# Designs tried in a protein design run: peptides against a protein of PDB entry 3J47. Part 2

Target 1, 121 residues: chain A of PDB entry 3J47
Amino acid sequence: IRLTNQLKSLKGLQSKLKDVVEYLDKVINKELPINHTILGKLQDVFNLLPNLGTPDDDEIDVENHDRINISNNLQKALTVKTNDELMVIYISNLVRSIIAFDDLIENKIQNKKIQEQRVKD
Target 2, 69 residues: chain B of PDB entry 3J47
Amino acid sequence: YEEKEESNLAATKSMVKIAEQYSKRIEEEKELTEEELKTRYVGRQDPKKHLSETADETLENNIVSVLTA

## One batch from the design tools (peptide; made by RFdiffusion4, then SolubleMPNN)

Design b2_p23_8_s3 (from b2_p23_8, 20 letters changed)
Fold by OpenDDE base, seed 1:
Parts: sequence; C-alpha cells; structure tokens
Structure b2_p23_8_s3 (fold): chain B 121 residues (1-121), chain C 69 residues (1-69), chain A 23 residues (1-23)
Amino acid sequence: as target 1 above (121 residues)
Amino acid sequence: as target 2 above (69 residues)
Amino acid sequence: FKELLELLEKLLKKKPKPIILVP
C-alpha cells in the first residue's frame, strides 16, 4: 500500500512536469498565452529545489531532505542515505532468515532422531 | 496525490525511530539465538521454540521497515 | 549453529551503525 502511494505521487508529479514543459513549448511557439498561475507554482517549486550550481550559499533548510526529488547533489546524498538504510534492512532480513533456517535444521535433526528411536524399539 | 505525499513525509519522519528500533531488534534477535543454543543443550523444546518465534517477529518487523522505507 | 552465529556477528560488525543524522 505505502509503496503504491509513493509511486502514484511520483507519477502525478512527472505528469504535471510534462504538462508544464508542453505548455512552455506552446508559449515559446506563440500558440498559447502564458498561464501565470502554473508558472508561479513552478517557480516556487524551482526555488525550493537546492541550487545545483552554488556550493557556497548557506542553509538550504535541512528539513527538505525527506523528498527524494530535491536537486541532484542533495538528491544524490539522499539517494546514498536511502541505499545505506535499505542495505541495513536487507542484512537484518538475511540475519533473521539465517536464524529461522538454523531452527528448521535443528527441528529436522530432532525429527530424524525420533524416527531412528522408533525404528530401534 | 497530496494525501500520499503527506503519508510519505510521515513515513520519512518515522525512519529515525525505525533505525533505533532496528538496532534494538538486532540485539533481541542475538539474545534469542543464545537461548535457543542453551535450549538445545538442555534438551528443552519450549524455550527453543519461543526463541524461533521471536526471531520471526523480529524479521517481520524489518520487512515492514523495508516496505516503509 | 556456532559458525552461523559467528557469521552473523561478522555481518553485524560490518554493518555501519545507521548514522541517523537527526538534524
């Protein structure tokens, strides 16, 4: 459920971005007037994106780290962090699978011993 | 879309807490494995089963954490 | 079992502690 919601949100954003690009192309070609409301919202989104080009401008709010879509350097750092977290979870799952497998082996060995005793009696 | 975005933000805010819980769950899983080993030596089936069950619960919680990430 | 525990311990030691950079 949760992953499906994230994927749907991402697809919605991608569709909206495509619509904006298509609109901008039509405006450049003088086919349609500029929709100031869409452009204003897009500008607000771009201003919230960490600037890819200036390493020296202070304090892009650390709170926006939660959106995988913020600007390539911060996005890259977030992608690395997410990958590390997924790796930790993967290794935990592996550990639990190993424990469960050890228990299964022991149960099988015990069952075999019980059968061998029943054949001797 | 907005409702799902809010849900994703809430998920991300929970990640810090999940990481702490994960560290604790790994230690709990280790304790269970030691008890299972002791139970194997004592020949008591019940403590070993309880250890296996707790390891499985720990695994399930990690899977949920992955699906939540 | 003992070898499996040792393998698990090696894996746990190689796991970076999740650096929760909590801002």
Scores: peptide ipSAE 0.469, ipTM 0.858, DockQ to the pose 0.017
Fold by OpenDDE base, seed 5:
Structure b2_p23_8_s3 (fold): chain B 121 residues (1-121), chain C 69 residues (1-69), chain A 23 residues (1-23)
Amino acid sequence: as target 1 above (121 residues)
Amino acid sequence: as target 2 above (69 residues)
Amino acid sequence: FKELLELLEKLLKKKPKPIILVP
């Protein structure tokens, strides 16, 4: 369910982004006038989105560097947090696997003792 | 969009809750391991089985948490 | 068994407390 909702969200964003790109291309080609309302809403969405999306847009304009650095720092911080969470989960799985292995060894030792008793009888 | 943002926020809160539950499960797993150590001295098989089952349940829950992360 | 338990304890001590920064 969670992954499906994330995928649906991502697909919706991708579709909207595509529509905007197509609109921008038509405006650049002078085929359509700039719809200021759609562009304003898109700018609001881009301003609210931490700049997760373009390592390649780093070539345009020195004044956005501080906001881009904050966004890159936020993205790095989110990546570090995600890595730490994954590491905790990994270590926890390892701990459970070790406990399960200990129990398996103990069960095997007990089974061997039971067999040795049955052979003596 | 708003429903998705709300869903992502709810999912993040759920992850926090899962991490707390996970910490609690690790503590329960430790207690069970100590009981197994005690049970080895007492020679009763039943507490060891319960420990193994709890460790397995804990492992399954971690695997599910990894698969959902 | 004791060695495996010690390994488990060492792993548990190395577990970073999940700093869930809730935004």
Scores: peptide ipSAE 0.461, ipTM 0.855, DockQ to the pose 0.017
Fold by OpenDDE base, seed 2:
Order: C-alpha cells, then structure tokens, then sequence
Structure b2_p23_8_s3 (fold): chain B 121 residues (1-121), chain C 69 residues (1-69), chain A 23 residues (1-23)
C-alpha cells in the first residue's frame, strides 16, 4: 500500500511537471497568456523542493558554478543518505530472515525428533 | 497529491524514527533469539512459535520501512 | 543456532551506525 502511494505521488508529480513544461512551451510560443497563479504555485513547489538550484537572487556574478555544485552536492548528499537508510533496512531484513530461518531449522529438528519417537513407540 | 506529499514527509520523519526504533528492534530480535535458545531447553513449542512470529513481524516492518524509503 | 547467531552478530557489528543527521 505505502509503495503504491509513493509511486502514485511520483506519477502525479511527473504529470504535473509535464503539464508545466507544456504550459511553459505554450507561453514561449505566445499561444497562451502566462497564468501567474499556476506559475506562483509551481514556484512554491520548487521552493519546497530541496533547493536544486534556482539562482533567482539578483547577483549575476561567477558563483553560479559553485551553487550548481552545492545543489548537486545536496542532491548527492540526499541520495547518499537515502542509500544509507536503504542499506540499514536491507541489513535489518536480512537479520530478521536469519532469525526466521533459525526458528524454521529448529522446528524441523523438533518435528524430526517427534517423528523418530513415534516410530520407536 | 498534497495529501500524498504530506504522507511522504510524514513517512520520511517516520523513517528517521524507524532507524532509531530499528536499533531497538534488532536488540528485541536478539532477546527473542535468546528466549528461543532457552525454549529449546524448556520443550514448550508455544514460546518458540511466538518468537518466530515476532521475528517475522519485525522483518515485515523493516521491509515496509525499506519500501517507504 | 550458535553459528547463525554469530553470523548475525558479525552482520550487526558491520552495520555502520546510521548517522541520522536530522537536519
């Protein structure tokens, strides 16, 4: 259920991004007036996204390469963090699987002993 | 869509809490495995089954946590 | 059982402590 909701959210975001790109293309082609309300809500969504580098602050100077690097570093740091979290959960699952296998082996040993006793009686 | 973003944010906060709870769950799983070792000597089938069920529930919770990350 | 437990302990010791940097 949870994974399905994440996939549906990601699909919805992808559809919205596609609609925005199509809207921006229509605005560039002068086919539609700029809907400032949609653009503002999109800007709010992009600002709520970890700042992946809109340089909208008024200083045009040479630091844009470092900001793109900081944004890429932030995305990379988030990706590394996500990978570390996934690794922890993977190892957790492995540990649980090992415990479940140990219990299964013990259950089989007990069942075998019970069966051997029944054959002797 | 907004409800899902809120759900994803809540899920991410829950994952941080799950990482802490995960260290605790690993210790609980170890205690359960020690109880199973003890139960192997005590000959009661029920504690061993309960241990296995708790290990499986713990596994399922970790899988759900991975799938949420 | 003991060998499986030791394997589990080795896996647990190799786990990097999740440095949850809570921002």
Amino acid sequence: as target 1 above (121 residues)
Amino acid sequence: as target 2 above (69 residues)
Amino acid sequence: FKELLELLEKLLKKKPKPIILVP
Scores: peptide ipSAE 0.474, ipTM 0.862, DockQ to the pose 0.017; fails the geometry check
Fold by OpenDDE base, seed 3:
Structure b2_p23_8_s3 (fold): chain B 121 residues (1-121), chain C 69 residues (1-69), chain A 23 residues (1-23)
Amino acid sequence: as target 1 above (121 residues)
Amino acid sequence: as target 2 above (69 residues)
Amino acid sequence: FKELLELLEKLLKKKPKPIILVP
């Protein structure tokens, strides 16, 4: 469900971006009048897009991170962060698996001792 | 689209909460391991079983966290 | 068991506390 919703949002964004590009091309070609309302919304979207062109401003506002997976540099930083989170989860799973394995071994040892005791009785 | 964005935001907030819960789960897992050590000394199967069950629950929660990331 | 605990403690120490700076 969550992945399907993320994919649907991404597809919607992609379609909207395509429509914007097609609209801008038509405006450049003078085929359509400039829709000021669409341009204002586009400017708002572009202003919310971090500057893909300047690598130097360290103010990575965390709220923008989800929208900015489109920005290759921030996408790299987010990919690194996601990789670190996945690594932490992997290590946790490994730790739990080791604990569960130790418990299983000890249960087997106890079961063997109980069986050996029953054979002596 | 909005419902999915809200779901993604909730998922991201859940990931932050998962990282905090992860630290707590590691401590819970450590406490469990100490109880298991104590249970080995006391010879009571019941505390050891409870420790194993809580370790398994901690593993399941981590797996669900991986599947949601 | 003790060796596993030590491995676990080493893993726990190597995990940077995720400073989730909750903003």
Scores: peptide ipSAE 0.460, ipTM 0.854, DockQ to the pose 0.017; fails the geometry check

## One batch from the design tools (peptide; made by RFdiffusion4, then SolubleMPNN; from b2_p28_4, 27 letters changed)

Design b2_p28_4_s2
Fold by OpenDDE base, seed 1:
Structure b2_p28_4_s2 (fold): chain B 121 residues (1-121), chain C 69 residues (1-69), chain A 28 residues (1-28)
Amino acid sequence: as target 1 above (121 residues)
Amino acid sequence: as target 2 above (69 residues)
Amino acid sequence: LQKLLEELKKKAKENSKKLLDKLKKLLE
């Protein structure tokens, strides 16, 4: 459910970005006037979002190591931390799976013992 | 989209708490494993079941954490 | 947060190793 919602949101964002790009291309080609309201809202979004599209991707990498999952480009700098966290979560899941497997094996052993006792009776 | 965005925001807020919960979950998993070992020796089925249940809960929490991350 | 992550990683690794050892013992 959560992943599905995130995927839907991401798809919606992607579609909106595509529409914006198409609109900007039309404005550049003088096919449509500049919609100041849409541009203003986009600018507000960009001001609230850490710099997503700037070619100077290298400089932003250093400062924001501490804050997980704010933005995709900030996530590059934070990606190391995020990747480590994801790795920890993955390892934890593996540990849980191993524990569950151990319990399953123990249950099987117990079942065999119960069967052996029944045969002796 | 709005419902998913709200869900993502809630997930992001939960991420801060996940780090603290993660350490606790790992400790709970260890305790369950010890109970399983004890159950093998004592023949107490109930502690083993409890350990398995706690391990499953810990796994679910880790999955939620991955989804939140 | 990085320190906490490192600690969690270390703990997870140790737990995984212990679990693996237990599984091996059960398979013998």
Scores: peptide ipSAE 0.459, ipTM 0.857, DockQ to the pose 0.031; fails the geometry check
Fold by OpenDDE base, seed 3:
Formats: C-alpha cells, structure tokens, sequence
Structure b2_p28_4_s2 (fold): chain B 121 residues (1-121), chain C 69 residues (1-69), chain A 28 residues (1-28)
C-alpha cells in the first residue's frame, strides 16, 4: 500500500512535469501565452520538494549524505544516511527474529523436559 | 494520488519518530532477551512470555519502519 | 546514526549467539 502510494505520487509528479514542459514548448513556439499562475504554483512546489527542480531526476547530485530522505530525490541526496537507517532496521529485524527463535527453542526444551518427566513418572 | 501523497508525508513524519523509537525498541528487545535468559535459568515463569511478546512487537515496528523507508 | 547502527549491530550479534546456543541445546 505505502509503496504503491509513493509510486502513484511520483507518477503524478512526472505527469505534471510533462505538462509543464509541453506548456513551455508551446510558449516558446508562441502558440500559447504563459500561464503565470500555474508556473508560480509549480515553482513553489519545486522549492518545497528537494531537488525536484533538477532537469534529470535520475541524476541528482548528493548534497547531504548524512541525512535520511523520505522522497526519492531527497534519498538520492542523502543516500548514505538512508542506507545507514536501512541497515539499522535490518539489524533490528534480525534481533527480533533471534529473540523469537530463542523463545521457540526454549519452548521446545520445556516440552522435552515435560516429556522426560512424564516418562520418569 | 493526493491520498497517497498524504500517506507518504505521514510516513516521513513517522520516520523521524522511528529513529527516536528505534533506540528504545532495541533496549526493549534486550530486556526481553534478558528475561528469557532469566526464565531459562529460573524455569517456567511469566516473564518469558512477556519478553517474547515484546520482541515480536519490536520486530513488527522494524518491519513498519522498513516499509516506511 | 553510526553509533546507533553499531549498537544495533552489537545487539544483533549477541542475540544471534544466544539463538545459536539455544538451537544447539535443542539439537542435543
């Protein structure tokens, strides 16, 4: 669900960018006047979203490696930090798994002990 | 799209909290492990069950964190 | 973040060892 929503948001952004490019091309070709309101809003969005103003979303320079980004563009800028966080999460999951296994093992040991006691009685 | 964006924003905000909670969760997991160890030595006591449950909760939180990242 | 990661790694390692020990006991 979350990943799907993120993908949908990205697709929406991509579509909007395409529309902007198309509009700009039309303005350059003198086919349509500039819609200042739409452009202003788009600029505001670009200012709010880190690295969205870059022409190539796939090649964003990493400015801050030490911070975790939620947005893909920001994640690119903060790749190192993101990786570290993911590693922490991974380790935590491993720890939880180990604890769960420990409990399982203990349960088995207890069961075995119960069986041994039953045989002795 | 808007609903998904809102969800992503919420997830991002949650990530900040997750970082803080992560340390706490790790500590909780350790505590559970210690309780399990104690239970192993002492025998059958309720603390073992509690530790197991806390470990499971910690695992779930980590999974959610991974999904959010 | 690195410190946190190191701490987490330490915990994971310790837990893994404990798990292995328990598994060994169950197999005996």
Amino acid sequence: as target 1 above (121 residues)
Amino acid sequence: as target 2 above (69 residues)
Amino acid sequence: LQKLLEELKKKAKENSKKLLDKLKKLLE
Scores: peptide ipSAE 0.456, ipTM 0.855, DockQ to the pose 0.009; fails the geometry check
Fold by OpenDDE base, seed 5:
Parts: C-alpha cells; structure tokens; sequence
Structure b2_p28_4_s2 (fold): chain B 121 residues (1-121), chain C 69 residues (1-69), chain A 28 residues (1-28)
C-alpha cells in the first residue's frame, strides 16, 4: 500500500512534468502562446521543490545528505541516506541469518550426538 | 497523490526510527549469540535454544524493517 | 557503508564455513 501510493505520486509528478516540457517545447516552436498562469504555477512548484533538474550536484546542502529520499537534488542526498538505511537493514539481516545458521549447526550437532548415544544403547 | 506523499513522509520518519531500533536489535542479536556460545560450552540445550530464538526474532525484525524501508 | 556491508558479508561467510566444517567433522 505505502509503496503503491509513493509510485502513484511519482507517476503523477512525472506526467505533469512531461506535460510542462511539451508545453514549453510548443511555446519555443511558436505553436502555442505562453500560458503565463501555468508557467507561474510551475515556477512556484520548482521554487518549492529542491531544484530537480539543475545539474549542479555541488549545491546539494550537505545537511540533507543524511535524510531519506523525498525530492530529486535533495532526493539525491536523500537517496544516499536511503541507501545507507537499506545497507544497515541488509547488514542486520545478514547478522540474523548468520546467527540462525549457527543455531542450525548446533542443533544438527546435538541431534548427531543423540543419535550416537542411541546407537550405543 | 497527496495521501501518498503524506504516507511517504511518515515512512521516512519511520525509517529514522527503524535505524535506531536496528542498532538495538543488532545488540540483542549479539546477546543471543553469546548465549548460544555459553550453551555450547555448558552443553545445555536450553541456553543455546534461547540464543537461537532471540537471533531468529532479531532476523525477523530486520526483515520487517527491510520491508518497511 | 558498502565497506561495512562487505566486511559483515565476509564475516558471515566465514562463520557459515566454520559451522559447516564443524558439522562435517561431527558427521565423520
């Protein structure tokens, strides 16, 4: 459910961005007049969203690197944080798996000892 | 879309909490492993079993954390 | 983090191998 909602939000944003790009291309080609209202709203969205399309990776505030993935440039720093969290989870799972294997091995050893005792009796 | 965005924000906050819980779970797993080691030395099945169970619980919690992430 | 993950993976593999070797020895 949570992942589905995130995916839906991302798809909606992607569709809107595509529409904006198409509109901008048409304006550049003089096929349609510039809708100033839509452009203004889009500019407001871009100003509120950490700069999604600016190639300058350098302006990603270091403070946002430690926080989980929300939006693209901030999201890149946030992606690093998300990757770190996923790595921690992976390590934890690995540790649990190792412990479970250790217990399994010990159980097998004990079972073998019990079988050996039964054969001697 | 708005509901999903709010859910994603809540999930992100939950991930931070999960990271803290993960550190605690790792410590619990270590304690369980120590009990297994003690059980191997004492030859008592019960302490080893308890360690194994604690390790399994820690693993399960990590899996749930991964699924939440 | 990748380095830490690799180290943990290596440790897990080594532990699993040791356990397997112990089991083999007991089965002999």
Amino acid sequence: as target 1 above (121 residues)
Amino acid sequence: as target 2 above (69 residues)
Amino acid sequence: LQKLLEELKKKAKENSKKLLDKLKKLLE
Scores: peptide ipSAE 0.426, ipTM 0.852, DockQ to the pose 0.008; fails the geometry check
Fold by OpenDDE base, seed 4:
Structure b2_p28_4_s2 (fold): chain B 121 residues (1-121), chain C 69 residues (1-69), chain A 28 residues (1-28)
Amino acid sequence: as target 1 above (121 residues)
Amino acid sequence: as target 2 above (69 residues)
Amino acid sequence: LQKLLEELKKKAKENSKKLLDKLKKLLE
């Protein structure tokens, strides 16, 4: 469900971006008037998006690197953070799986002991 | 779309919280392993069960964290 | 984080080994 919602949101955003690009192209070509309201909203969205283009922000604060990189550079740092977080989650899952496996082994051992006792009785 | 956006925002906030909780979950897993080890020696089923349950809960939380990440 | 991960992996491996040893003892 969550992944599906995220995918849907991304698809919606992609479609909207495509529409904006098409609109901008038409405005540049003087085919349509500029919708200032839509452009303003898009500009706001772009301003909220991490800067895609400037390579110089290598010094993205470690704290921002931990956030989801929506924009490529900030997004790269955030991607690194996300990757680290995913690694931690993966390790945690692995550890939990090992613990669960250990419990299963113990249960099996106990069951075997119970069965052996029943055979002796 | 709006519902998904809201869900994604909530998920992002949850990820930060999960990161904080992750360290605690790792510790809980360690505790479970110790209890299992103790149960093997002492034969106390209850502590072992409790440890197993704690480990399972920790695992589940990690899975949820992965899904939100 | 990598160090912590490595430590967790080590611990998990040790636990698995202990469990295996217990199983071997029961089979014996």
Scores: peptide ipSAE 0.442, ipTM 0.858, DockQ to the pose 0.008; fails the geometry check

